# Ledger of designs, part 57: peptides against a protein of PDB entry 3NZW

Target 1, 212 residues: chain A of PDB entry 3NZW
Amino acid sequence: TTTLAFRFQGGIIVAVDSRATAGNWVASQTVKKVIEINPFLLGTMAGGAADCQFWETWLGSQCRLHELREKERISVAAASKILSNLVYQYKGAGLSMGTMICGYTRKEGPTIYYVDSDGTRLKGDIFCVGSGQTFAYGVLDSNYKWDLSVEDALYLGKRSILAAAHRDAYSGGSVNLYHVTEDGWIYHGNHDVGELFWKVKEEEGSFNNVIG
Target 2, 222 residues: chain B of PDB entry 3NZW
Amino acid sequence: QFNPYGDNGGTILGIAGEDFAVLAGDTRNITDYSINSRYEPKVFDCGDNIVMSANGFAADGDALVKRFKNSVKWYHFDHNDKKLSINSAARNIQHLLYGKRFFPYYVHTIIAGLDEDGKGAVYSFDPVGSYEREQCRAGGAAASLIMPFLDNQVNFKNQYEPGTNGKVKKPLKYLSVEEVIKLVRDSFTSATERHIQVGDGLEILIVTKDGVRKEFYELKRD

## One batch from the design tools (peptide; aimed at target 1 G23, target 2 D126)

Design b2_p22_2_s4 (made by RFdiffusion4, then SolubleMPNN; from b2_p22_2, 12 letters changed)
Fold by OpenDDE base, seed 4:
Structure b2_p22_2_s4 (fold): chain B 212 residues (1-212), chain C 222 residues (1-222), chain A 22 residues (1-22)
Amino acid sequence: as target 1 above (212 residues)
Amino acid sequence: as target 2 above (222 residues)
Amino acid sequence: MADLLDAMINPPKSLSGYRTGK
């Protein structure tokens, strides 16, 4: 798995691969590793698929309850804290979760929290999570700027996942791409890694370690 | 050390069509190298046009299917005999599976039916309740033998239009029920040849708007 | 418990990359 999220002048980019594995077996190439908690909040998944899917869906329910009770959208801080508190209660039980909670509220602006099953909760501008995270960071850190255009930011997110998919055997399938703004998240498509790789190689003249 | 899990073998396969879905399973039940039964159905009509199979440890599979059937019953009681949708069924099964997260059902679960738009739907589950809607899925002993074949024949992976130098993929299209049944039969006959835990009989449940029909085919009894 | 899941013939799907308890 490779998931990433970063803040920039235009909001948040979220990009994830779609491969699930069971040992050496590719269990799926089409897993949705982004949970759309609500129109304004995204959760990413790494680790146990069931753990992430179950609890982030549960989180969605908690966020909805908050909206009903408080008559306002839940903050990214509060949403991430709910999840963090939950996993902390299960500390030592064997949950496996590496998640990012991403959203844009008027109060907070664009916000990313990293939450994992070890009880870690971190606020930050850039996170890559998964077995391919180091590969993604290599590309992302080298090209990241706050002042990226939306187009360039989307490409950078996609390109970083592609790099990870290329080098990490546990990442691949496709890239799912999101842009988060104050108006909510926008889905920017599913990009098959097989097709994307050759396109990028041709356009950039990159990936020269592979001879077509 | 006591192992609470057994392995009863077998293989299951789901394929979604445009306006139908198929869930198939062999009827062999084994323990180790001993055939317990040559005809033990493992694909079930659960009502509301939903078919289900939980393949792996038969005791766990049967328990899960029974719980789901009960869930359907209670859903009718609580919601004035409202039909349970396939997506709601999938969510319910997730909760059944994840409820035993720390002592999981040792099964690969597949359900098939029609979605609310009348389109074929197949959902697959891991032992702890992660689920995904897919066009096709193989589960069980010979899943590793069948799934790549399905990737190629249902999803047309690695197939290209002739004369395009591999630049144009074969377009995705729905298969007819006859084509799907042929693929299912070929899958199981092939699996039977290479896997000792697959054989004896093939039961296919076909879900359409008119209900569930069953077909049976003989497999090798070796 | 983690060991039981890994020992399963049909192991749970893993979105590999985050192992608790490094």
Scores: peptide ipSAE 0.230, ipTM 0.810, DockQ to the pose 0.210
OpenDDE base, seeds 1, 2, 3, 5: peptide ipSAE 0.200, 0.238, 0.229, 0.228; ipTM 0.800, 0.817, 0.815, 0.807; seed 2 fails the geometry check

Design b2_p22_3 (made by RFdiffusion4)
Pose (drawn by RFdiffusion4):
Structure b2_p22_3 (pose): chain A 212 residues (1-212), chain B 222 residues (1-222), chain P 22 residues (1-22)
Amino acid sequence: as target 1 above (212 residues)
Amino acid sequence: as target 2 above (222 residues)
Amino acid sequence: KPPLPWDGSAWRFMKELESLAK
């Protein structure tokens, strides 16, 4: 698994791979590691497939309950805390999740929270989570500027997940892209590494090691 | 010490067609190197046009299928006999499985039917509720032998248009019920050849808008 | 004779989950 989300001039970019594993066994290449909590809230998934899916789906129901009660969209900070506090109640029971809660509110602007099953909760501009996180950091950190165009930022996030899908035996499948503005999240497609790799290699001239 | 889990072998397979779906499984049940039964059904019609199989530790698989069938019964009781759609059944199974997160049903579960548009549907589950909708899925002992074959023959993976210099992928034309039954039978004869826990019989449940049909085929008994 | 190894897909999932729980 490799997931990343970063803030920049044009909002937030979220990119994830789609591989699921059972050890060295590729369980699936077509899993959705991003959950659309609501039109302005996204959650990313890494770790235990069931723990992430179950608790993030539950988080969505908790966020919706807040909107009915308060007649107002839940903040990113509060939404991430609901998950953070829930996971904290289970500390020591073996839950396994590296998560990112990304969204936009007039009150907070573009906002990213890293939340994991250890109970750690961090607000930040850049996060890469999962077994492939360091591979994504390597490409993302060395090309990141606050002033990236929406187009360049979307590409960097995509390229970073691709770097991780290439080097991490436990990451791969396809790349799912998202862009977050004050008008909510915009889905930017599912890019199969099976074709995305060769295309990027030719057009970019990178991945110079692998013989084509 | 006491081990609450055992392994009863068996292999299951699910393929979705345009307007049908199939869920197949061998009828052999095993413990270690012995055969408990050569015919012990492992794929079930749970009503509302849903078939399911929970494969791994059989006691857990039976408890789960029994609990789900009772769930469909109560769904009718509580919602004015409304039909439980396959997507709804999948989320329901997720909660049943995750409900034992800290003492799991040790099973790999697959269900099949039609979605609300009448299209074929297959869902597979992790032991603790992780699930996804898919075109096909192999589960159980020979899953590692069969899933690669299905990726090739069902989803045409690694296959290209001849003479296109590997540039044009083989189109994703869709399989008929006849072509699917062939892939299923071949899959199980192959699995019976290479995996000692697979054999004796093959039972397929076909699901269409007209309901659930069953077909049975013998397998090698060695 | 040693018991037959449990390499089924359900067991592989549980072994991965136990590894992640650490």

Design b2_p22_3_s1 (made by RFdiffusion4, then SolubleMPNN; from b2_p22_3, 12 letters changed)
Fold by OpenDDE base, seed 1:
Structure b2_p22_3_s1 (fold): chain B 212 residues (1-212), chain C 222 residues (1-222), chain A 22 residues (1-22)
Amino acid sequence: as target 1 above (212 residues)
Amino acid sequence: as target 2 above (222 residues)
Amino acid sequence: QPPLPDTSLAAQFMRTREALSK
C-alpha cells in the first residue's frame, strides 16, 4: 500500500493506490483505500483491510452522530481523536491500522492527522503511509512546495503514488485521487497504473530503466 | 498446541452478469486426503434472492450461513417483511465476521444476487470481514488456479483489440448467462484436474429477477 | 498448512496470524 496526503496553498491532495495482498497473493487490484466520511472529511487506509474498513466506517457513523447532536460538522481534530482513542483501547490486541484523517473545517482550515494502531496521532502537512511510503516521499519531497497550483499538486500526488507502485510490489492497481477544498472534497478519478505508467513515461521521458 | 480449525477444501466461484449473478461450488468435502462426502452442498439460497457460500472450515462456514439466515429472518420481523438488499446483506455479514475478529471464522465468503437496480452483484469477504463488490471472485482451495483465469476471461485482462498493436484494451462487456455457465464449468473441470480437494460435483445457483435456480454437473470423482 | 489469508494493505501493518496458523 501507498497512501499520501499533503497540504498546500490550494487545500489538500489525497492520493492512494488500490492493491490488497495476502502474503505474496494479490487479493485485489481495486480496493477503495479512501473512506468518504462526509463531504468535507476523508479517511485513508493502510494495514489490515478489515480493521481499516470496519473502524473507519464506524468512525463515519460517529462523525454523523456528532453532527446530529451538535448541529455542526465534527472537527478534523475531534474525528481523528475518536479513531485514535478507539485503536488505543485495542492496543496489544493485534489491530493493524495506518490512517490519515483529512478534512476542512472553518475553524481549522485544511487539516491532516496521521493515526495508527500503535497509538500515534500526529498533525502535519505531509504524510506518506504504507509499504511504498519511502518511494512516494522520494518524488513528493523533491517537488513539493506550498505554492503549487491545484493542477500541479494533483499531478504530484498522482505521480508520487505511481513511483511507489513501480517500486513497491505491495502497491499497484490504480491511483485514486482527491482534492479537498473549503467547499469539500472533489474526486479526481481512478487512474490505472498500467496505463498511467506509459503515459507518464512518454510525456516526461522518465522511467528510463524500463525499456518499451 | 491447540488448533481449533479444520480445512474441508472445496472451491467456490461467483460471477455477476448484467441482470443476473452466479455462485457456484463443488460438492466435495475432504479432510487432508480423505474424501468425507462426494455431495455436500456448500452454496445456499438464503432468501430475498441472496445466495451465499462460506468456504474453508465447513463447521465455521455452516455456522456463518446459519447466522446470516437467522439475520434475514429477524430483518423481516423487524422491518415488516422488507426485502434485504444485497448491499445491506454485505454489511450485515461484515459485522458477523468482524464480531469474531479475534477468533475468526476460517472461511472465504461470497454472496451473489441483484442490486437495487436489478444488476448482478457479487460480494467477497476475507475471514475477518473486509469486503468488496466485484464482477467475479474465486474462493477456496483452487482459488489461485481459477482467479487468474477469471481475470482474463471475465475482465479481459491482458487482452487487446486486434489490429491496434496492443494499444487498445479489449472493451469490457457483460457476459451472457450461457457464457458465464460455460466459464464456470471450464473453471471447475480444470481445477478438478489439478487440485485434489476439488471434484465430484458442481452446483451452480443462478440468481435472476425471477428467483434462484440450480444446475448440477458431474465432476471427476478421483 | 498455510493459514487462511486475510487481506493486508501494507507489509509493515500486517497483524499477527498466530490464531490462524496450523
Scores: peptide ipSAE 0.130, ipTM 0.772, DockQ to the pose 0.115
OpenDDE base, seeds 2, 3, 4, 5: peptide ipSAE 0.027, 0.029, 0.094, 0.129; ipTM 0.764, 0.773, 0.788, 0.773; seeds 2, 3 fail the geometry check

Design b2_p22_3_s2 (made by RFdiffusion4, then SolubleMPNN; from b2_p22_3, 11 letters changed)
Fold by OpenDDE base, seed 5:
Structure b2_p22_3_s2 (fold): chain B 212 residues (1-212), chain C 222 residues (1-222), chain A 22 residues (1-22)
Amino acid sequence: as target 1 above (212 residues)
Amino acid sequence: as target 2 above (222 residues)
Amino acid sequence: QPPLPDTSLAARYMETLERLSK
């Protein structure tokens, strides 16, 4: 798995691969590793698929309850705290979760929290999470700047996941890409790695380790 | 070392068509190298045009299916006989599975039916309730033998249009029920030849708008 | 930020089984 999220002048980019593995077996190439919690809030999945899918869906329900009770959308801070508190209650039970809660509220602006099953909760501008995270960081950190255009930011997110998919055997399938703004998240499609790789190689003149 | 789980072998396979879905399973039940039964059905009509199979440890599978059937019954009771949608069924099954997150059902679960638009739907679950809607899925002992075949024949992986120098993929299209049944039969016939835990009989449940139809075929009895 | 290993379903299941067997 490789997931990433970063803040920039245009909001938040979220990009994830779609491969699931069971040992050496590729279980799926089409896993949805982004949970659309609500129109303004996204959760990413790394680690145990069931743990992330179940609890992030549960989180969505909690967020909806908040909205009904408080007559306003939940903050990203509060949403991430709910999840963090939940996993903390299960500490030692064997949950495996590495998640990013990404959203945009008027009060907070674009916000990213990292939450894992070890009880860590971190607010930050850039996170890569998963077995391929180091590969993604290599590309992302080298090209990141706050002033990226939306187009460049989307490409950078996609390109970073592609790098991880190329080098990490546990990552691949496709890139699912999101842009989060004040008006909510926008899905920017599913990009098959097989096609994307050759396109990027041709356009950039990159991946010269592969004979094309 | 105490192992609370058994493994009863077998294989299941789901394929979604345009306006139908199929869920198939062999009827062999085995422990280690001993055949317990040559005809033990593992694919079930659960009502509301939903078929279900939970393959692996048969005791866990049966328990899960029974719980789901009960869930369907209670859903009708609580919601004035409203039909349970396939997506809602999937969510319900997730909760059943994840409810035993720390002592999981040792099963690979697949359900098949029609979505709310009348399109074929197949959902697959891991032992703890992660689920995905797919066009096809093999589960159980011979899943590793069958799934690559399905990738090629259902999703047309690694197939290209002739004369395009491999640049244009074969377009995706729905398969007819006859084509799907053929693929299922070929899959299980092939799997039976190469895996000792698959054989004896093949039961196929076909879901259409008209309900659930069952077909049975003999497999090798070795 | 330590990389979370892709806990394959298989690996997690095996870990669960190992835990249950102890």
Scores: peptide ipSAE 0.024, ipTM 0.717, DockQ to the pose 0.059
OpenDDE base, seeds 1, 2, 3, 4: peptide ipSAE 0.017, 0.019, 0.017, 0.022; ipTM 0.733, 0.743, 0.741, 0.723; seeds 1, 2, 3 fail the geometry check

Design b2_p22_3_s3 (made by RFdiffusion4, then SolubleMPNN; from b2_p22_3, 11 letters changed)
Fold by OpenDDE base, seed 4:
Structure b2_p22_3_s3 (fold): chain B 212 residues (1-212), chain C 222 residues (1-222), chain A 22 residues (1-22)
Amino acid sequence: as target 1 above (212 residues)
Amino acid sequence: as target 2 above (222 residues)
Amino acid sequence: QPPLPDTSLAALFMKTRERLSK
């Protein structure tokens, strides 16, 4: 798995691969590793698929209850804290979760929290999470600027996942790409890694370790 | 050393068509190298045009299916005999599975039916309740033998239009029920040849708007 | 009993579908 999220002048980019593995077996190439919690919040999946899918869906319910009670959208801080508190209650029970909660509120602006099953909760500007995270960081950190255009930011997210898919055997399938703004998340498509790789190689003259 | 789980072998396969879905399973039940039964159905009509199989440890599979059938019953009681949709069924099954997150059902679960638009639907579950809607899925002992075949024959993976130098993929299309049945039969006959835990009989449940139909075919009894 | 294949249900319990680390 490789997931990433980063803040920039235009909001948040979220990009993830779609491969699920059980040991050496590719269980799926089409897993949705972004959970659309609600129109304004995204959760990413790494670790146990069931743990993330179950609890982030549960989180969506909790966020909805908040909005019904308070008549206001839940903050990203509060949403991530709900999840963090939940997993902390299960600490030591064997949950496996590495998740990013991403959203944009008027109060907070674009906000990313990393939450994992070890009890860590971090607010930050850039996170890559998964077995391919170091490969993604290599590309992302080398090209990241706060002032990226939306187009360039989307490409950078996609390109970083592609790098990870290339080098990490546990990452691949496709890139699912999101842009998060104050108006909510926008889905920017599913990009098959096989097709994307050759396109990028040709256009950039990159990936010269592979003979085409 | 106590092992709470057994392995009863077998293989299951779901394929969604345009306006139908199939869920198939062999009828062999084994323990280790011993055949317990040559005809023990593992694909069930659960009502509301939903078919289900939970393949792996049969005791867990039967328990899960029984719980789901009961869930359907209570859904009718609580909601004025409303038909349970396939997506709602999938969510319910997730909760059944994840409810035992720390002592899981030792099964790979597949359900098949029609979605609310009347399109074929197949949902697959891991042992702890992660689920995905897919066009096809193999589960059980010979899943690793069958799934690549399905990738090629249902999803047309690695197939290209002739004369395009591999630049144009074969277009995706729905398969007819006859084509799907052929693929299912070929899958199981092939799996039977290469896996000792697959054989004896093949039961196919076909879900359409008119209900559930069953077909049976003999497999090798080796 | 032969070793369980990588695609076995047992392997599914032991391995994560989404790896957090290498």
Scores: peptide ipSAE 0.108, ipTM 0.804, DockQ to the pose 0.271
OpenDDE base, seeds 1, 2, 3, 5: peptide ipSAE 0.119, 0.092, 0.105, 0.131; ipTM 0.795, 0.814, 0.804, 0.798; seeds 1, 3, 5 fail the geometry check

Design b2_p22_3_s4 (made by RFdiffusion4, then SolubleMPNN; from b2_p22_3, 13 letters changed)
Fold by OpenDDE base, seed 4:
Structure b2_p22_3_s4 (fold): chain B 212 residues (1-212), chain C 222 residues (1-222), chain A 22 residues (1-22)
Amino acid sequence: as target 1 above (212 residues)
Amino acid sequence: as target 2 above (222 residues)
Amino acid sequence: QPPLPDTSIAALYMRTREALSK
């Protein structure tokens, strides 16, 4: 798995691969590793698919309850804290979760929290999570700027996942791409890694280790 | 060391069509190298045009299917005989599976039916309740043998239009029920040849708007 | 942040067995 999220002047980019593995077996190439918690919040999945899918869906219910009770959209901080508190109660039970909770509220602006099953909760501007995270960081860190255009930011997210898919055997399938703004998240499509790789190689003159 | 899980082998396969879905399974039940039964159905009509199979440890599979059938019954009681949708069924099954997160059902679960638009639907579950809607899925002992075949023949993976130098993929299209049944039969006959835990009989449940139809075919009995 | 591999079904069952043996 490779997931990433980063803040920039235009909001948040979220990009994830779609490969699920069971050892050496590719279980699926089409897994949705972004959970659409609500129209304004995204959760990413790394680790145990069931753990992330179950609890992030549960989180969506908790966020909805908050909105009903408080008559206000839940903050990213509060949403991530709910999840963090939940997984902390299960600490030592064997949950496997590496998640990013991403959203944009008027009060907070664009916000990303990393939450994992070890009880860690971190606020930050850039996170890559998964077995391919180091490969993604290599591309992302070298090209990241706050002032990226939306187009360039989307490409950078996509390109970083592609790099991870190329080098990490546990990552691949396709890139699912999201842009998060104050108005909510926007889905920017599913990009097959096979097609994307050759396109990027041709356009950039990159990936010269592969002779196409 | 005590192992609470058994493995009864077998293989299951789901394929969604445009206005139908199929869920198929062999009828062999095995423990280690001993055939327990040559005809033990593992694909079930659960009502509301939902068919279900939980393949792996048969005791766990039967328990899960029984719980789901009971869930359907209670859903009718609580909601004035409202039909349970396939997506709601999938969510319910997730909760059944994840409820045993720390002592999981040792099964690969597949359900098939029609979505609310009348389109064929197949949902696949891991042992702890992660699920995905897919066009096709193989599960069980010979899943690794069948799934690549399905990728090629249902989703047309690695197929290109002739004369395009590999630049244009074969377009996706739904298969007819006859084509799907042929693929299912070919899948299981092939799997039977290469896997000892697959064989004896093939039961196919076909879900359409008119209900569930069953077909049976003999497989090799070696 | 440590890399979080995909949890295999096999690993999950092994953990369950270990937990039950304790």
Scores: peptide ipSAE 0.028, ipTM 0.779, DockQ to the pose 0.060
OpenDDE base, seeds 1, 2, 3, 5: peptide ipSAE 0.024, 0.025, 0.022, 0.023; ipTM 0.759, 0.782, 0.745, 0.719; seed 2 fails the geometry check

Design b2_p22_4 (made by RFdiffusion4; failed a check: the pose's geometry)
Pose (drawn by RFdiffusion4):
Structure b2_p22_4 (pose): chain A 212 residues (1-212), chain B 222 residues (1-222), chain P 22 residues (1-22)
Amino acid sequence: as target 1 above (212 residues)
Amino acid sequence: as target 2 above (222 residues)
Amino acid sequence: SAEEVAEILKASAEASKPRSFS
């Protein structure tokens, strides 16, 4: 698994791979590691497939309950805390999740929270989570500028997940892109590494090691 | 010490067509190197046009299928006999499985039917509720032998248009019920050849808008 | 042949593990 989310001039970019594993067994290449909590809230998934899916789906129900009660969209900070506090209650029981809660609220602007099963909760501009996180950091950190165009930022996030899908035996499948503005999240497609790799290699001239 | 889990072997397979779906499984049940039964059904019609199989530790698989069938019964009781759609059944199974997160049903479960548009549907589950909708899926002992074959023959993976210099992928034309039954039978004869826990018989459940049909085929008994 | 059977059983046991995104 490789997931990343970063803040920049144009809002937030979220990118994830879609590989699921059972050890060295590729269980699936077509899993959805991003959950749309609501029109302005996204959650990313890494770790235990069932723990992430179950608790992030549950988080969505908790966020919806907040809107009915308070007649107002839940903040990114509060939404990430609900998950952070829930996971903390289970500390020591073996839950396994590296998560990112990304969204936008007039009150907070573009906002990213890293939340994991250790109970760690961190606000930040850039996060890469999962077995492939360091590979994504390598490409993302060396080309990141706050002033990236929406187009360039979407590409960097996509390219970074691609770098991780190439080097990490436990990452791959396809790339799912998202862009977050004050009008909510915009889905930017599912890019199969099976074609995305060769296309990027030709157009970019990178991946100079692999013979084509 | 006491081990609450055992391995009863068996292999299951699910393929979704445009307006149908199939869930197949061998009828052999095993413990270690012995055969408990050459015919012990492992794929079940649970009502509302849903078939399911929970493969791995059979006691757990039976408890789960029994609990789900009772769930459909109560769904009717509590919601004015409304039909449980396959998507709803999948989410329901997720909660049943995740409910034992700390003492799991040791099974790999697959269900099949039609979605609310009448299209074929297959869902497969992790032991603790992780699930996804798919075109096809192999589960159980020979899953590692069969899933690669299905990626090739069902989803045409790694296959290209001849003479296109590997530039044009083989189109994703869709399989008829006849073509699917062939892939299923071939899959199980192959699995019976290479995996010692697969054999004796093959039972297929076909699901259409008209309901659930069953077909049975013998397999090698060695 | 026994080595092949052992490899297949090992691969089957691994394919039966819980799904993980890591």

Design b2_p22_4_s1 (made by RFdiffusion4, then SolubleMPNN; from b2_p22_4, 12 letters changed; failed a check: the pose's geometry)
Amino acid sequence: TEAEIAAIEAAAAEARKPWSLN

Design b2_p22_4_s2 (made by RFdiffusion4, then SolubleMPNN; from b2_p22_4, 12 letters changed; failed a check: the pose's geometry)
Amino acid sequence: MEEEIAKLEAEAAEASKPWSLN

Design b2_p22_4_s3 (made by RFdiffusion4, then SolubleMPNN; from b2_p22_4, 10 letters changed; failed a check: the pose's geometry)
Amino acid sequence: KEAEIAEIEARSAEASKPWSLN

Design b2_p22_4_s4 (made by RFdiffusion4, then SolubleMPNN; from b2_p22_4, 12 letters changed; failed a check: the pose's geometry)
Amino acid sequence: MEKEIEELRKKAAEASKPWSLN

Design b2_p22_5 (made by RFdiffusion4)
Pose (drawn by RFdiffusion4):
Structure b2_p22_5 (pose): chain A 212 residues (1-212), chain B 222 residues (1-222), chain P 22 residues (1-22)
Amino acid sequence: as target 1 above (212 residues)
Amino acid sequence: as target 2 above (222 residues)
Amino acid sequence: FKTFAELYEEEMEQAKTDAKYS
């Protein structure tokens, strides 16, 4: 698994791979590691497939309950805390999740929270989570500028997940892109590494090691 | 010490067609190197046009299928006999499985039917509720032998248009019920050849808008 | 061939590894 989300001039970029594993067995290449909590809230998934899926779906129900009660969209900070506090209650029981809660509110602007099953909760501009996180950091950190165009930022996020899908035996499948503005999240497609790799290699001249 | 889990072998397979779906499984049940039964059904019609199989530790698989069938019964009781759609059944199974997160049903579960548009649907589950909708899925002992074959023959993976210099992928035309039954039977004869826990018989449940049909085929008994 | 139980144990270990943040 490789997931990343970063803030920049144009909002937030979220990118994830879609590989699921059972050890060295590729369980699936077509899993959705991003959950659309609501029109302005996204959650990313890494770790235990069932723990992430179950608790993030539950988080969506909790956020919806807040809107009905408070007649107002839940903040990114509060939404990430609900998950952070829930996971903390289970500390020591073996839950396994590296998560990112990304969204936009007038009150907070573009906002990113890293939340994991250790109970760690961190606000930040850039996060890469999962077995392939360091591979994504390598490409993302060396090309990141606050002033990236929406187009360039979407590409960097996509390219970073691609770098991880190439080097990490436990990452791959396809790349799912998202862009977050004050008008909510915008889905930017599912890019199969099976074609995305060769296309990026030709057009970019990178991946110079692998013989084509 | 006491081990609450055992392995009863068996292999299951699910393929979704445009307006049908199939869930197949061998009828052999095993413990270690012995055969408990050559015919012990492992794929079930649970009503509302849903078939399911929970493969792995059979006691857990039976308890789960029994609990789900009772769930459909109560769904009707509590919601004015409304039909439980396959998507709803999948989320329901997720909660049943995750409910035992700390003492799991040790099973790999697959269900099949039609979605609300009448299209074929297959869902497969992790032991603790992780699930996804798919075109096909192999589960159980020979899953590692069969799933690669299905990626090739069902989803045409790694296959290209001849003479296109590997540029044009083989189109994703869709399989008929006849072509699917062939892939299923071939899959199980192959699995019976290479995996010692697969054999004796093959039972397929076909699901259409008209309901659930069953077909049975013998397999090698060695 | 690996059993289902062995695959599940490896999945749990990998999930732990995958959940680690450096």

